# Ledger of designs, part 44: peptides against a protein of PDB entry 2FGR

Target 1, 331 residues: chain A of PDB entry 2FGR
Amino acid sequence: SSVTLFGIVDTNVAYVNKDAAGDSRYGLGTSGASTSRLGLRGTEDLGGGLKAGFWLEGEIFGDDGNASGFNFKRRSTVSLSGNFGEVRLGRDLVPTSQKLTSYDLFSATGIGPFMGFRNWAAGQGADDNGIRANNLISYYTPNFGGFNAGFGYAFDEKQTIGTADSVGRYIGGYVAYDNGPLSASLGLAQQKTAVGGLATDRDEITLGASYNFGVAKLSGLLQQTKFKRDIGGDIKTNSYMLGASAPVGGVGEVKLQYALYDQKAIDSKAHQITLGYVHNLSKRTALYGNLAFLKNKDASTLGLQAKGVYAGGVQAGESQTGVQVGIRHAF

## One batch from the design tools (peptide; aimed at target 1 S2 V3 F331)

Design b2_p19_7_s3 (made by RFdiffusion4, then SolubleMPNN; from b2_p19_7, 9 letters changed)
Fold by OpenDDE base, seed 5:
Structure b2_p19_7_s3 (fold): chain B 331 residues (1-331), chain A 19 residues (1-19)
Amino acid sequence: as target 1 above (331 residues)
Amino acid sequence: MTLEVPAGEALRVREALLA
């Protein structure tokens, strides 16, 4: 059996030109290239090709030293794995997000990521962004000639909010083809939640694909999220992403990503474009810079996620520019 | 049980790059 201690410390200087009041914000932020984390993991060989595993991982906030405390909310799983694949028990990425966020060239982190995995409706559940779940059982298949799949179910444990009685229930999965330079996936999920104290279904469908040409990688996402409410109608968002990355000079990587968020409930769009650069000083240490522009139209109030500096919205129809320059260190 | 603290271990796991 083995136990591995691992982590990332990613800290940056960040700037956004507008907050909700129209004022600039700047300071020391976290997790601009990768989410800062501390974790423990290990495996035990049980013989016959069967292994037990555990994974405990929490977020680190380098700017404030984890002033709000430390927990294992990123992942807290025990698993069995073998020729049949892997079964996981515990809080984790749900299968849909685990697979479909892999097409985001910014890895769902910092000011440049695809923001489609979001609580679009002020859902009252803890994980209404569709990224993680408590009380989760997951299964992942092996890769069979490129084909693979993942499935998950999270228990609601009779959690109630207002009149909603199944809050936190998740069911979802993906099918994928991963072969050499090609990856393509379809994900489907439903999560039970509440909006305004009323039962609401968060339905999600996501398509993703990428191709690595060696000299560059192209990646794309198509997503629809619906918060289905009995009263007030559906809150629907269609999200689109296209990105490209390329190695630069053997030690660098440049990334360019565009996203469109069509927010149907408010008949408003937001456009996001991000340029990123990573410079590897070593296998473990990198410098990085991100430049993002978010254009809100009409009633849209989306903000860039400059974690540790400002992650709130802006005034309706306002544009926001964000910059991050930082250090990522892995251990 | 072996305790290991390998350098750069977090970067070798694809899941470590996810948010």
Scores: peptide ipSAE 0.018, ipTM 0.513, DockQ to the pose 0.080
OpenDDE base, seeds 1, 2, 3, 4: peptide ipSAE 0.019, 0.019, 0.010, 0.010; ipTM 0.542, 0.533, 0.465, 0.453; seeds 1, 2, 3, 4 fail the geometry check

Design b2_p19_7_s4 (made by RFdiffusion4, then SolubleMPNN; from b2_p19_7, 8 letters changed)
Fold by OpenDDE base, seed 2:
Structure b2_p19_7_s4 (fold): chain B 331 residues (1-331), chain A 19 residues (1-19)
Amino acid sequence: as target 1 above (331 residues)
Amino acid sequence: MTLEVPAGVALAVYAELLA
């Protein structure tokens, strides 16, 4: 059996022009182009086309040296794989987020990503953003002429919050077609949580597609998230994303992405536009810059996620501009 | 860089990182 040590250290200088008080924030931030991580993984060939695997991955915070500690909350799985596909046991990306975040040109990190995978309702569950789950069993099919799928179930283990007694239960999956330049996917998920101590279902539907024209790539997402509350009505958000990327001079990539977050419960929209550039110094090292603009309307208070500097909201109806310039190194 | 570390060494490093 082999064990591979791997990781990414991604650190940036970040600036946002407004926080919740209307003041600027700046400093050293993390994870602007890719989430910084340290991981261990390995596989064992069991014969007959069967393999065992493990994967342990935690987030690195290069700005403070992991002052809050290190854990394997990114992924902590054991798996079996073969001609049948792959079964995973343990904390991981849920199948829906694993597939549907792949259409985000900003890799679900930094100030530029699609922010639809969010806790829109002050859900009290640990993973109410729909990205990961504890106690997860997942299955991924092989690719059959482009067609593939993933399914997951997470146990709640009788976790209670207020009157909610099934917090953390997840069921979800996707179907996809991945062939050459084309990718398209449909994801469906439900997660049990609590809002205000009351049982709440987080329902999510996501459509994603991308096409690589060689000279440019187009990518899109359509998402609806509903927090179905027994009291107070549903908290619904419709999120939309359209992005384009293109190679530059054989060593760079430019990205432009727009997102719209239609927050129905507060009848308010937010618009996000991000321009990004990545310059590859090598296969493992890149320089990058991101420029993001977030326009909140009406009661919307969304903020850009400048991790390590400022990831909070802004005042209702305020706009925020963010910049990140950094180094990404993979090992 | 794929550092093929024997599983025992990976466990030892992990134990030191958690201590």
Scores: peptide ipSAE 0.028, ipTM 0.511, DockQ to the pose 0.263
OpenDDE base, seeds 1, 3, 4, 5: peptide ipSAE 0.026, 0.000, 0.007, 0.008; ipTM 0.537, 0.321, 0.315, 0.384

Design b2_p19_8 (made by RFdiffusion4; failed a check: the pose's geometry)
Pose (drawn by RFdiffusion4):
Structure b2_p19_8 (pose): chain A 331 residues (1-331), chain P 19 residues (1-19)
Amino acid sequence: as target 1 above (331 residues)
Amino acid sequence: SLTLHFDAAGNLTSASLDL
């Protein structure tokens, strides 16, 4: 049995060459290599291989001292685990995002990550990016011979927005194979939401795979996200990503990731290339840099996510360049 | 991190601090 207080402070200087008005922005931001966080967790051995766990974790914003107030929105769970796997109750990553985001070489943070888990249709739900859910129950199997799965159900509790009376419902899961060097997963999920006050399903299918050769790792993601309005119409986005990472000179790591976002509702594509470097001063402390180029075509207005500096959109069809340089300290 | 460890009887056995 044990209890652990832990966290990460990841703060950076960041710059983007354009915002929605076309002006550059620079400043002090956060979470470029790993999401800054503070948390408590524990595991209690109940005997017979059965364990009880808890986990409370919230995001840290070092640039403004969590000016909007600290919370445990990253994870707030209690669980039982054993030879049967693990059951968790509470807000957390839904199983589909928990497993599939592991294929993103930029840890789903900073200006370099895969953008597929986003609110493509301006859905009105609290978590229309498909990442986390309130009122979540999840089951995770053990890994037997490499095979493993996860399932989750989040209650809507009759949250109503317009014609949608089940906003926030999540049903989803994944199947996967993980043997160390090789990993592959298929995730499927549906959320209930509303767009412009009209009931809408958020359907998501995601495939991810990676192989770690030791001298380098190759990783990729494919995703279709469809917001399907009950009365008709849909906003569909296909997202693709391929990346590679390699250790450099003991202590160092280089990462490169290419992504494409095909936004069918506006018949427009965006392409992104991101180069990253991590230099470890210790197991706990790293300096890092990220350089990203995002090219929007046609009506696309996607922007790089320089958290704490600028994470909004850009003018239609504009290209945007971004940089982050910072320090990550885990504790 | 700060981690506290306990035996089966609930006695504190060790602690670790990692920065």

Design b2_p19_8_s1 (made by RFdiffusion4, then SolubleMPNN; from b2_p19_8, 12 letters changed; failed a check: the pose's geometry)
Amino acid sequence: EITLFYDENGNLVSSEIVF

Design b2_p19_8_s2 (made by RFdiffusion4, then SolubleMPNN; from b2_p19_8, 12 letters changed; failed a check: the pose's geometry)
Amino acid sequence: SVTTYYDKNGKLVSSKVEL

Design b2_p19_8_s3 (made by RFdiffusion4, then SolubleMPNN; from b2_p19_8, 11 letters changed; failed a check: the pose's geometry)
Amino acid sequence: SVTTYYDANGNLVSTEVVE

Design b2_p19_8_s4 (made by RFdiffusion4, then SolubleMPNN; from b2_p19_8, 13 letters changed; failed a check: the pose's geometry)
Amino acid sequence: AHTVYYDENGNVVSEEVEL

## One batch from the design tools (peptide; aimed at target 1 T4)

Design b2_p20_1 (made by RFdiffusion4)
Pose (drawn by RFdiffusion4):
Parts: structure tokens; sequence; C-alpha cells
Structure b2_p20_1 (pose): chain A 331 residues (1-331), chain P 20 residues (1-20)
């Protein structure tokens, strides 16, 4: 049995060459290499291989001292685990995002990550990016011979927005194979939401795979996200990502990632290339840099996510360049 | 307008102050 207080402070200077008005922005931001967080967790051995666990974790914003207030919105779970796997109750990553975001070489944070888990249709639910859910129950199997799976159901509790009376419901899961160097997963999910007050399903299918050659790792993601309005109409987005990472000179790591976002509702594509470097001063402390270029075509207005500096959109069809340089310290 | 995006990243089991 044990109890652990832990966290990460990841703070950076960041710059984007344009915002929604076309002006540059720079400042002190956060979470460029790993999401800053503070948390408590524990594991209690109940005997016979059965364990009880808890986990409370919230995001830290070092640039403003969590001015909007600290919370445990990253994860707030209690669980039982054993030879049967693990059951968790509470807000957390849904199984689809927990497993599939592991294929993003930029740890789903900073200006460089895969942007597929986002609210493409301005859905009105609390978690229309498909990342986390309130009122979540999840089951995770053991890994037998490389095969593993996860399933989750989040209750809507009759949350009502317009014609949607089940906003926030999540049903989803994944199947996967993980043997160390090779990993592959297929995730499928549906959420209930509303767009402009009209009931809408958020359907998501995601495939991810990676192989770690040791001298380098190759990783990729494919995703279709479809917001399907009950009365008709849909906002569909296909997202693609391929990336590679390699250790450099012991202590160092280089990463490169290319992504494409095909936004069918506006018949527009955006392309992104991101180069990253991580220099480890210790196992707990790293300096890092990220450089990203995002090209919007046609009506696309996507912007790089320089958390704490600028994470809004840009003018239609504009290209945007961003940089982050910072320090990550885990404790 | 650009779609909303929250890049709050995955949960990690980082080392911390531990009492066993």
Amino acid sequence: as target 1 above (331 residues)
Amino acid sequence: AAPAFDNSGPNETVPGLTVS
C-alpha cells in the first residue's frame, strides 16, 4: 500500500506569428511538453490480489497561479483492481482518448499535438472534444498475450440543452494489442450532445499504431469524427497523423509529426508539421522546444495551441507559425 | 471560427512524495 502526492510544473515562453486579427502574440505559457498538474493517488492492498485505488488530479497554470481556481478535473476516481482488470468510477479520460492519445508523440499537449480530439462542430456539451467525461464508469481488462481492451459508460443524468435530453452520455471502448515495441488500437465512441440547441450524436472512430525500433519510434493516428444532427446534417472531420521520434546523444530526444485535418463541412483542409526537442537534465527535469507550422487552406481557421499565450483561431486560409521553449519539472 | 480544442494531455504516473 502507498499514498503519493505528485505533479508537474511545465512553463514556457511562447510565440505565434498571428492571431485572429493577424497580429503576433508572445508571452509566458504552460504545458508545452507535458500537461502541468497536481495530484494525489494511492493503492491499498486488500489481499488476494485485490487492490483499492484513488486518484485526484487537476491541471496547474503556472503563468497565472491557477487564477480561475484549482479543481480535480483531470481525474477524480476511485477504483478496484485485481486479476480481473480494473473498474474506475469518476471523471477521467474516457477509454478511447486514454488509449489513442498515447500515439501522439507530443503527449497531446503544446503546439505540436494531434488535434483530432476537438470540438469540431461547436457542440454544446461539457466535453465535446471527446477527451474526458463526467459521471464515468470504466473497465479495463488485463493484458493477456498482448491483447487488451477498455470500455466506458458515462451517464447523462438528463442534462438538457434544447431538444437533447441526454447531453454528456458517453458509450465507447477500444481493443488493442501491446507487446512492448508494437502497439495498435481501435477505438469507437458515441457521445450525446447538441449543436445550436438541436440534438446531435458525436460519433468517433480512431485507429492508432506505433513501433519502437529502439533507435527510433514511428507512430500514427487516423480518426473520423462525425457530429450527426438528429433532424439531418452532419459535420464530419477526418484527421490523420504520422510521426517519428528518436533519442539523440543520451539525454536528448527529437520528434517530428505531420498531421492533416480534412474538414468536410467547410470543404477545407489544414496541414501541420511540428518539430520538437527534449533535453533531459534529469529523469524529473527537462528543457524543451517546439516549432510548429500550421497551414490552413480555403475556409479553415485552425490555430496552434500555445496554452497561456494564444490558442484561438486565425483568419481563413492563413498559415501560422509557433514556437515554445520551456522547462518541465516533475515531482 | 476555429473549433474549440483542449490539449490538456494524458494522465501520467510521475514520481512524487510517497508514503508506504

Design b2_p20_1_s1 (made by RFdiffusion4, then SolubleMPNN; from b2_p20_1, 6 letters changed)
Fold by OpenDDE base, seed 2:
Structure b2_p20_1_s1 (fold): chain B 331 residues (1-331), chain A 20 residues (1-20)
Amino acid sequence: as target 1 above (331 residues)
Amino acid sequence: AAPAFDASGPSENEPGLTIF
């Protein structure tokens, strides 16, 4: 048996030129290139190709020393794995987010990521962004000549919000092809939640693909999220992403990513473009910089996620520019 | 390949210290 302590401390100086009042915000932020974390993981060989595993991981906030506390909300799983694949029990990434966020060149963190995995409808569930779930059972297949899949179910445990029952129930999965330079995936999920105390289904479909040309990588996402409300009509968002990355001088990586969020319920679009650079000082330590521009149209109020500095919205139709410069250290 | 820092989840390839 083995137990491994691991983590990332990622801390930055961040700036955004507009908050909800139109004022600038700046300070020390967290998780600009990778989400800061502390974890324990281990495996036990049970013989015959069967392994037991555990994983306990929580987010670290280096700017305030985890003033809100520490927990294992990133992952808290026990697993069995073997030739059949892996079964996980416990809070984790849902299979759809685990696979489809892998196409985000900004790693689903900081001011540059694809923001499609979002609570678009003021859903009252704890995980209405479609990223993680409590009470989750997950299964991941082996890779069969490139083909792989993942499936998950989360129990609602009769959680209620207002008149909504079954809150937090998740069912979803993906199919993928991962072979050499090519990756492609299709994910489908439904989560039960509440909006305004009323039952709502969060439906998600996501297509992702990437290709590594050696000199550069291209990556893309197509997503539809729909909060199906019994009263008030559907809240639908179509999200699109296209990104490119390239190695620089053997020790650096440049990234450029564009995203479009077509928010159908408010007939409003937001455009995000982000330039990022990572400079590896070692295998464990990097410097990074991100420059993001978010243009809201019409009634759109989206803000860049400068965690630890400002992650709120802006005024309708306003644009926001964000900068992060930081250090990432992995241990 | 730079370890794909899975910022959504831990990379199984993240370095760590074996403590037991």
Scores: peptide ipSAE 0.272, ipTM 0.749, DockQ to the pose 0.229
OpenDDE base, seeds 1, 3, 4, 5: peptide ipSAE 0.209, 0.235, 0.259, 0.234; ipTM 0.726, 0.733, 0.744, 0.728

Design b2_p20_1_s2 (made by RFdiffusion4, then SolubleMPNN; from b2_p20_1, 9 letters changed)
Fold by OpenDDE base, seed 4:
Structure b2_p20_1_s2 (fold): chain B 331 residues (1-331), chain A 20 residues (1-20)
Amino acid sequence: as target 1 above (331 residues)
Amino acid sequence: AAPAAEMIGPSEDEPGLTIY
């Protein structure tokens, strides 16, 4: 049996040129290249190819020393694994986000990531971004000649918000093909939530693909999120991403990613372009820089996620520029 | 203001320190 202490401390100097008032924000931020984390994990061999596992992981905020506290909301699972794959019990990434965020070249963090996994509708559920769930059972298949899948169900435990029942129930999964340089996946999910105290279904469909040409990697995402409301009509967003990365000088990586968020309920688009660079000083320590531009059109108010500095929206139709320069250290 | 949906990325395989 083993127990491993692990983590990442990622801290940056960040700047955004506009907040919700039109003012600039700058300071020390966190999680610009990877989400800062602290965790414990372990395994036990039960014999016969069966293993038990646990995983406890929380976010670290290095700018304030976790002034709001520490928790294991990133992952808190017990598992059984073997030739059948892996079953997990506990809060985790839902299978759809776990697989489909892997196509994001910015590791779903900082000012550069694909922002499609979002609460687009002012959903009142805690996890209406479609990233994680409480009370989750998940199953992941082995890889069968490239083919793999994951499935999950989260219990609502009769949670209510207003007149909405079943809040926090998730059902979803993906199918994928991962073989050599190619990865492709289809994810489907439904989550029960509330909007304005009324029952709402968050439906999600996501397609992802990537190909590693050796000299460069291409990655793409196509997503539709739909908050189906019984009253007031559907809140639909179509999100698109295309990214490229390339190794630089054997110690660096350059990344360029574009995303489009077509927010149908407000007939408004947002365009995100991000340039990133990571410079590996070692296997465990890197310097990085991100430069992002977000153009809102019409009624769109999206902001870049400069965690620890400013992660709010901007005025409708405003553009935002963000910069992060930081250190990532893994242990 | 609804808390900005914390984009908490996936866990990567980290080297870690085996403590026992």
Scores: peptide ipSAE 0.196, ipTM 0.673, DockQ to the pose 0.635
OpenDDE base, seeds 1, 2, 3, 5: peptide ipSAE 0.039, 0.184, 0.156, 0.169; ipTM 0.594, 0.668, 0.653, 0.662; seed 5 fails the geometry check

Design b2_p20_1_s3 (made by RFdiffusion4, then SolubleMPNN; from b2_p20_1 with N7A T13D V19I S20E)
Fold by OpenDDE base, seed 2:
Parts: C-alpha cells; sequence; structure tokens
Structure b2_p20_1_s3 (fold): chain B 331 residues (1-331), chain A 20 residues (1-20)
C-alpha cells in the first residue's frame, strides 16, 4: 500500500481595472496557473489486477493561509480499479467537467479559463456550476483504441430548497476519443437544483476537441447550459471557446484563448480573450503571467476570476482587464 | 450578484512524496 502527500502552491500578484463600482482592485491572489491544493492519495494492490484507491484533496489559499478553513471539497473518493476501469465513491469532479475542462488551455483556473461551467441562473444548489458533486458515484472506462467514457450519478439525499425536493441530484456522462494528437469528447449532464425556491433542471451539453500539431495545439469547446424553470422561463447560455498554445524555447509555453458567452435570457454577450505565458524554472516550479480582457455587452456583468483579489462582476456593459503574475510550485 | 465561477481546476496528478 502506498500513500502520497502532494500539493501545489500557486500565488500571484493580480490586478483588475474595474470592480462593480468601477474601481481598480489589486493584491495577492491565488491559483492563477493551477489551483493551489493539498492532498493525500494512495493505492493498494488487491491482486488479480484489482486495486483499491483513495484521494483526499482540498484547496489552499496562500494569500490568507486558509483563513476560511480547509476541507477536502476538491476530491474525497475511495475507488476500485482494474481491467474494467475505475469506480469512484465520493465528492469529485463530475465526469462531464472532468473530461470537458481538459480542453481549456487555462485549466479552468485563474483569469483566463473557459467560464461556461457556471451557475448562470442564480441556482441555489451548492454545485450549480456543474463542476463537482456531493454523494457521487462515478465510473470511468479504460481506453479502448482511443474510445473512452465516464458516467456519474449523485444522490440528492432528499435535499430541499423551497419547494424543490431533489436538489443536488446529478446524472451525466461523456464519450470520448483520445488517440495520439487528437482528442474529442461529447458530454451530457442534468442536475436538479432550485432557482427562487422552485425546482429547476440544469441541463448541459458540451462538445470539446483538441489537436496537437507538435509545434502548436488547438483546442475548442461548444457548450449549452439551460436552467429549465417551470416559472419564469428558461435561462440558456451558449458558450464557445477556441484556444491555441505553443512551446517557446523549450522551457516556456504561450497560450491564447478566446471565449464567447451568449446569455440568451438577457440577450447579452460577453467576449473573453486571454494571453498567458508559463516559464518553467524546473519540473516543479514555474513563473507565469496572464493578461485577460473581458468585454460585456448590453446587460452582461461578467467578471474575471482573480481569486483572492476580485472575482465579482462589473457594471452592465462594462469591460474588464485583468493581469496575474505569479509563481507555481508543485510538491 | 451572479455566483462566481468556481475556478477549481482539474484533479490532476501532482508528483508528491510517496510513503510505502
Amino acid sequence: as target 1 above (331 residues)
Amino acid sequence: AAPAFDASGPNEDVPGLTIE
């Protein structure tokens, strides 16, 4: 049996030129290139190709030393794996987000990520962004000549909000093809939640693809989220992403990513463009810089996620520029 | 206020200290 202690400490100096009042914010932020984390994981060989596993992982906030506490909300799983694949029990990334966020060149963190995996409707559930779930059972297939899949179900455990009685129930999965330079995936999910105390279904469909040309990688996402409300009409967002990355000088990587968020319920679009650079000082330590521009149109109020500095919205129709410069260290 | 995006990133393998 083995146990591995692991983590990432990622801390940056961040700046955004506008908050909700139109003022600039700056300071020390966290998780600009990778999410800062502390974890324990391990495996036990049970013989015959069967393994037991565990994974406990929580977020670290280096700017305040986890003033709000520490938990294992990133992942808290026990698993069995073998020739059949892997079954996981416990809080984790839901299969759809686990697979489809892999096409985000900014790894779903910092000011540059694809923000499609979001609570677009003021959903009252804890995980209405479609990223993780409590009470989750997941299954992941092996890779069969490139083909792979993942499925998940989360129990609601009779969680109620207002008149909604199945809050937190998740069902979803993906199918994928991963072979050599090509990756492509389709994900489907439904989550039960509440909006305004009323039962709401969060439906999600996501298509992702990437191709590594050696000299550069292209990646793309197409997503629709729909909060289906019995009263007040549906809240639908179509999100699009296209990104490119390339190695620089053998020790660096440059990334450029564009995203469009078409928020149908408010007939408003937001455009995000991010330039990122990572400079590897070692296998474990990197310097990085991100420059992001977010343009809101009409009633859109989206803000860049400068975690630890400012992650709120802006005034309707306002643009926001963000910068992060930081250090990432893995141990 | 619209809920913030949970930029929690993937559960990636991080090289760590292994105890046997």
Scores: peptide ipSAE 0.348, ipTM 0.719, DockQ to the pose 0.822
OpenDDE base, seeds 1, 3, 4, 5: peptide ipSAE 0.318, 0.320, 0.339, 0.342; ipTM 0.732, 0.750, 0.770, 0.715; seed 1 fails the geometry check

Design b2_p20_1_s4 (made by RFdiffusion4, then SolubleMPNN; from b2_p20_1, 6 letters changed)
Fold by OpenDDE base, seed 5:
Parts: structure tokens; C-alpha cells; sequence
Structure b2_p20_1_s4 (fold): chain B 331 residues (1-331), chain A 20 residues (1-20)
């Protein structure tokens, strides 16, 4: 049996030119290239091709030393795996986010990521961003000639908010084709939540694809998130992403990603464009820089996620520029 | 402040320190 201690410490100097008051924010931030984490994982060979596994992973905040505490909210799973695939029990990435975030060239981290996996409706559930779930059972198939799938169900355990009685229930999955340079996936999910104390369904459909040309990678996402409310109508967002990455000089990677968030409930769009560069000093240590521009139109108030510095919104119709320069160290 | 969406990406295969 083996146990692996692992982690990432990613800390940056970050700047955004506007907060909700229109003022600049700057300071030391976290998780600009990769989410800072500490984890334990292990496997046991049970014979006959069956393995047991565990995974415990929590976020690290290097700027404040985890002043709010440490937990295993990133992943807390026990698993069985074999020729049948893998079954996981515990809090994890839901299958849809686990697969479809893989097309985000910024790995859902820092000021550059695809922000489609979001609570668009002031949902009152703990995981209304569609990224993770408590009380999750997941199943992942093997890869069969490129074809693979993942499915998940999270129990609501009769969690209530206001009149909503099934908060936190998740059902979802993906189908994918992963073969050589090509990856393509379709994900579908529904999560039960509450908005304004009323039962709400968070429906999500996501299409992702990428192709690695060797000299560059192209990646794209198409997503619809819909909070179906009994009163007040649906809160729908259509999110689009297109990104490219390329190796630079054998030790670097440049990334360019564009995203559009069409927020239908407020008839407002936001445009995000991010340029990133990672410079590998070693297999474990990198320097990085991100430059992001977020243009809100009309009633849109989206902000760049400069974690540890400023991750709030801006005034309606305002544009925000963000910069992160940092060090990532993996161990 | 709206809670910052925990947009933490997938668990990457990190080298780690393995104890056997």
C-alpha cells in the first residue's frame, strides 16, 4: 500500500484596477496558476485487478496561512477501482466539472479561467457553482477506444432552505471521446438549490473540445446554466470560451483565452480575455504572469477572481483589468 | 460579498512524497 503527501503552494502579487467602489486593489494573492493545496492520497492493491484508494485534499491560502482554517473540501473520497472503472464515495468534483473544466486552459484558477461554472442566481446552496458536491457517489468508466463516461449522484439528505427541501441533490454525468490529440465531451447536470428561500433547479449543459496540434493546443467550451425558479422566471447564462496554448522555448507556455458570458436575466454580456505565461524553473517550480481584461456591458457586474486580493464584482457596465505575477511550487 | 466561487480546477497528478 502507498500513501502520498502532495501539494502546491501558489502565491502571487495581484492587482485589479477596480473594485465595487471603483477603487484599485492590490496585494498578495493565492492560486494564480494552480490552486494551492495540501493533500494525502493512497492506494492498496486488493488483488485480482481491484484497488482501494483514498484522497484527502484541502485548499491552502499562503497569504494568510489558512486563517479561516483547513479542511478537505477539495476532495474527500474513498474509492474502488479495477477493470470496471472507478467508484468514489465522498465530497469531490462532480463528474461534469471534473471533465469539462479540463478544457479550461487556466485550469479553473486565477484571473484567467472560464467562469461559467458559477452561481449565477444568488443560489443559497453551498455548491451552486456546479463544481463540487457533498454526499457524492461517482462512477467513472474505463476508456474504451477513446470513449469514456462519468456519472454522479449526491444525496440532499433532506437539507432545507426556506421552502426548498432537496437542497444539494445532484445528478449528472458526461460522455467523452479522448483519443490522441482529440478530446470532446458532453456534460449534463441538475442540482437542487434555493433562491430567495424557494426551490430552484440548477440545470447545466456543457460541451467541450480540444485538439493538440503539438505546436499549439486549441480548446473550447459551450455552456448553458439555468436556474429554474418557480417565481420570477429562469436565470439563464450562456457561456462561451475559446483558448489557445503553445509551448515557448521548451521551458515556457503561453496561453490566450477568451470567454463570453451572456447573462440573459439581465440582458447583459461580459467579455473576458486573458493572456498567461508560465515559465518552468524546474519540474516543480514555475514563475507565472497573468493579464486579464473583463469588459462588462449594461447591467453586468462580473469581477476577475484575484483570490486573496479581490474577487468581488464591479459597478454595472465597468471594465476591470487584473494582473497576477507569482510563484507556483509543487511538492 | 458573494462568496468567491471555488473555481479550483481538477486534481492534477502531483509528484508528491510517496511512502510505501
Amino acid sequence: as target 1 above (331 residues)
Amino acid sequence: AAPAADMSGPNEDEPGLTIE
Scores: peptide ipSAE 0.317, ipTM 0.729, DockQ to the pose 0.654
OpenDDE base, seeds 1, 2, 3, 4: peptide ipSAE 0.311, 0.312, 0.313, 0.309; ipTM 0.733, 0.742, 0.731, 0.733; seeds 2, 3, 4 fail the geometry check

Design b2_p20_2 (made by RFdiffusion4)
Pose (drawn by RFdiffusion4):
Parts: structure tokens; C-alpha cells; sequence
Structure b2_p20_2 (pose): chain A 331 residues (1-331), chain P 20 residues (1-20)
């Protein structure tokens, strides 16, 4: 049995060459290499291989001292685990995002990550990026011979927006194979939401795979996200990502990631290339840099996610360059 | 910070459950 207080402070200077008005922005931001966080967790041995767990974790914003107030929105769970696997109750990453974001070499944070888990259709639900859910129950199997799976159901509790009376419902899961160097997963999910007050399903299928050669690691993601309005119409986006990472000189790591976002509703594509470098001063402390280039075509207005500096869109068809340099400290 | 002390574990569990 144990209890652990933990966290990460990751703060950076960041710059983007354009915002929605075309002006550059620079400043002090956060979470460029890992999401800043504070949390408390524990594991209690109940005997016979059965364990009880808890986990409370919230995001830290070092640039403004959590001016909007601290919360445990990253994870707030209680659980039972044993030889049967693990059951968790509470807000958390849904199983599809928990497993599939592990293929993103930029840890789903900063200006360099895969952007597929986003609210492509301006859905009105609290978590229309498909990442986390309120009112979540999840089951995770053990890993037997490399095979493992996860399933989750989040209750809507009759949350109503317009014609949608089940906003926030999540049903989803994944199957996967993980043997150390090789990992592959297929995730499928549906969420209930509304767009412009009209009931809409958010359907998501995601495939991810990686192989760690030791001298380098190759990783990729494919995703289709479809917001399908009940009365007809859909906003469909296909997202693709391939990346590689390698250790450099003991202590160092280089990462490169390319992504494409095909936004069918506006018949437009965006392409992104991101180079990252991490220099470890210790196991707990790292300096890092990220450089990203995002090219929008046609009506696409996607922007790089320089958290704490600028994470909005850009003018249609514009290219945007961004940089983050910072320090990550885990405790 | 990590603790295996029983009093600390009990206090942490009480706290976590109160939060939830």
C-alpha cells in the first residue's frame, strides 16, 4: 500500500507568427512537453491480489497561477483491480483516447501533437474532443500474451441541449496487442451531442501502431471522426499521422511528426510537420524545444496549440509557424 | 512524496472520498 502526491510543472516561452488577425504572438505558456499537473493517488492492498485505488489529478497553469481555479478534471477516480483487470469510476480519459493518444510522440500536448481528438463540428457537449468524460465507468483487461482491451460507458444523466436529451453519453472501447516493442490498437466510440441545438452523434474510429527498434521508434495514427446530425448532414474529418523518435547522445531525444487533417465538410486539408528535441538534465527535469509548421489549404483555419500564448485559429488558407522552448519538471 | 504509513494512508483515503 502507498499514497503519492505528484505533479509536473512544464512552462515555456512560445511564439506563433500569426493569429486570427495575422499578427504574431509571443509569451509565457505551459505544457509543451508534458501537461502540467498536480495529483494525489494511492493503492491499497486488500489481500488475495485485490487492490483499491484512487486518483485525483488536475492541470496546472504556471503562467497565471491557475487563475481560473484548480480542479481535478484530468482524473478523479476510484478503482478496484485484481487478476480480473481494473474497474474505474469517475472522470478520466475515456478508453479510446487513453490508449490511442499513446501513439502521439508529442504526448498529446504542445504545438506538435496529433490534432484528431478535437471538436471538429463545434459540438455543444462538455467533451466533444473525445478525450475525457464525466460520469465514466471503465473496465480494463489484463494483458494476456500481448492482447489487451478496454471498455467504457459514460452516463448522460439526461443532459439536454436542444433536441438532444442524452448529451455527454459515451460508449466505446478498444482492442490491442502490446508485447513491449510492438504496439497496435483499434478504438471505436460514439458520443451523444448537439450541434446548433440539433441532436448529433459523434462517431470515432481510430487505429494506431508503433514499433520501437531501440535506436528509433516509428509510430502512427489514423482516425475518422464523424458528427452525424439526426435530421441529416454530417461533418466528417479524416486525420492521419506518422512520426519517428530517436535517442540522441544519451540524455537527448529527437522527434519528428507529420500529420494531415482532411476536413470534408469544408473540402479542405491542413498539413503539419513538427520537430522536437528533449534534453534530460535528470530523470525528473528536461529542457525542450518544439518547432512546428502548419499549412492550411482553402477554407481550413487550424492553428497550433501554444497553450498559454495562443491556441486559436488563423485566417483561411494561411500557414503558421510556432516555437516553444521550455522546462519540464516532474515531482 | 510517497508514504506507506497507515495513518497517512487513512487520511488520504478520507480526503479522496470527501473530494468525490
Amino acid sequence: as target 1 above (331 residues)
Amino acid sequence: FTSTDSHVRSAAWAFALAVL

Design b2_p20_2_s1 (made by RFdiffusion4, then SolubleMPNN; from b2_p20_2, 10 letters changed)
Fold by OpenDDE base, seed 2:
Structure b2_p20_2_s1 (fold): chain B 331 residues (1-331), chain A 20 residues (1-20)
Amino acid sequence: as target 1 above (331 residues)
Amino acid sequence: MVSTDPAVIEEARALALAKL
């Protein structure tokens, strides 16, 4: 058996030019290039090609020293793996988010990421962003000539909110093709939740693709999220992303990503554009900078996710500019 | 119910601070 301690400490100076009052916010932020984390993982060879595994991972907030406490809410799994693939038991990324967020060139963190994996409806469930689930069983196939898949089910454990039952039940999966420069994936998920104390189904469909041209990588996402409410009609968002990355001077990477969030329930769009640069000082340490612009139209109030500084919304129809400059260290 | 995702907890904290 082996046990590995691992982590990332990613801390930045961040600025946003507008909050909900129209005022600027600035300070020390976290997780601008990669989510800061501490984890323990290990494996045991059981013979015959079978392995047991564990993974315990929590988020680190370097700005306040984890003032809200430390936990393993990022991942807390036991697993069996072999020629059949991997089965995981415990809280983790749901299979759909685990695969489809891999097309985000901003690693699903900071002010630059694709924000489609969101609670668009003020859902009252713990994980209504579609990123993780409690009580999760997951299965991941091997790669068969490029083809791979993942499936997950989370138990609701008869959790109720208002008149809604089955809250926190997840079912979902993806199919993918990963071969050489090409990656493509389709994900489908349904999660049961509540909105206003009423039963709601969070349906998600996501298509992702990327191609590595050697000199540059292109990546894209197409997503629809729909909160189907028994009363008050559906809350639907169509999200689109296109990004490019390129290596710079053998030690750097430049990234440009655009996203569009078409919020159908409020007939309002938001446009996000982000320029990022990462400079590798070593295999473990990097400097980075992100510059993001978010334009809300009409009733849209989206804010950039400058975690540790300001991650709230802005006034309807307002634009927000964000900057992060930071250090990422992996251990 | 409080979110179990640390990212959503931080967003909720930021929203609470923006109302002060």
Scores: peptide ipSAE 0.018, ipTM 0.537, DockQ to the pose 0.021
OpenDDE base, seeds 1, 3, 4, 5: peptide ipSAE 0.010, 0.007, 0.008, 0.008; ipTM 0.487, 0.438, 0.433, 0.428; seeds 3, 4 fail the geometry check

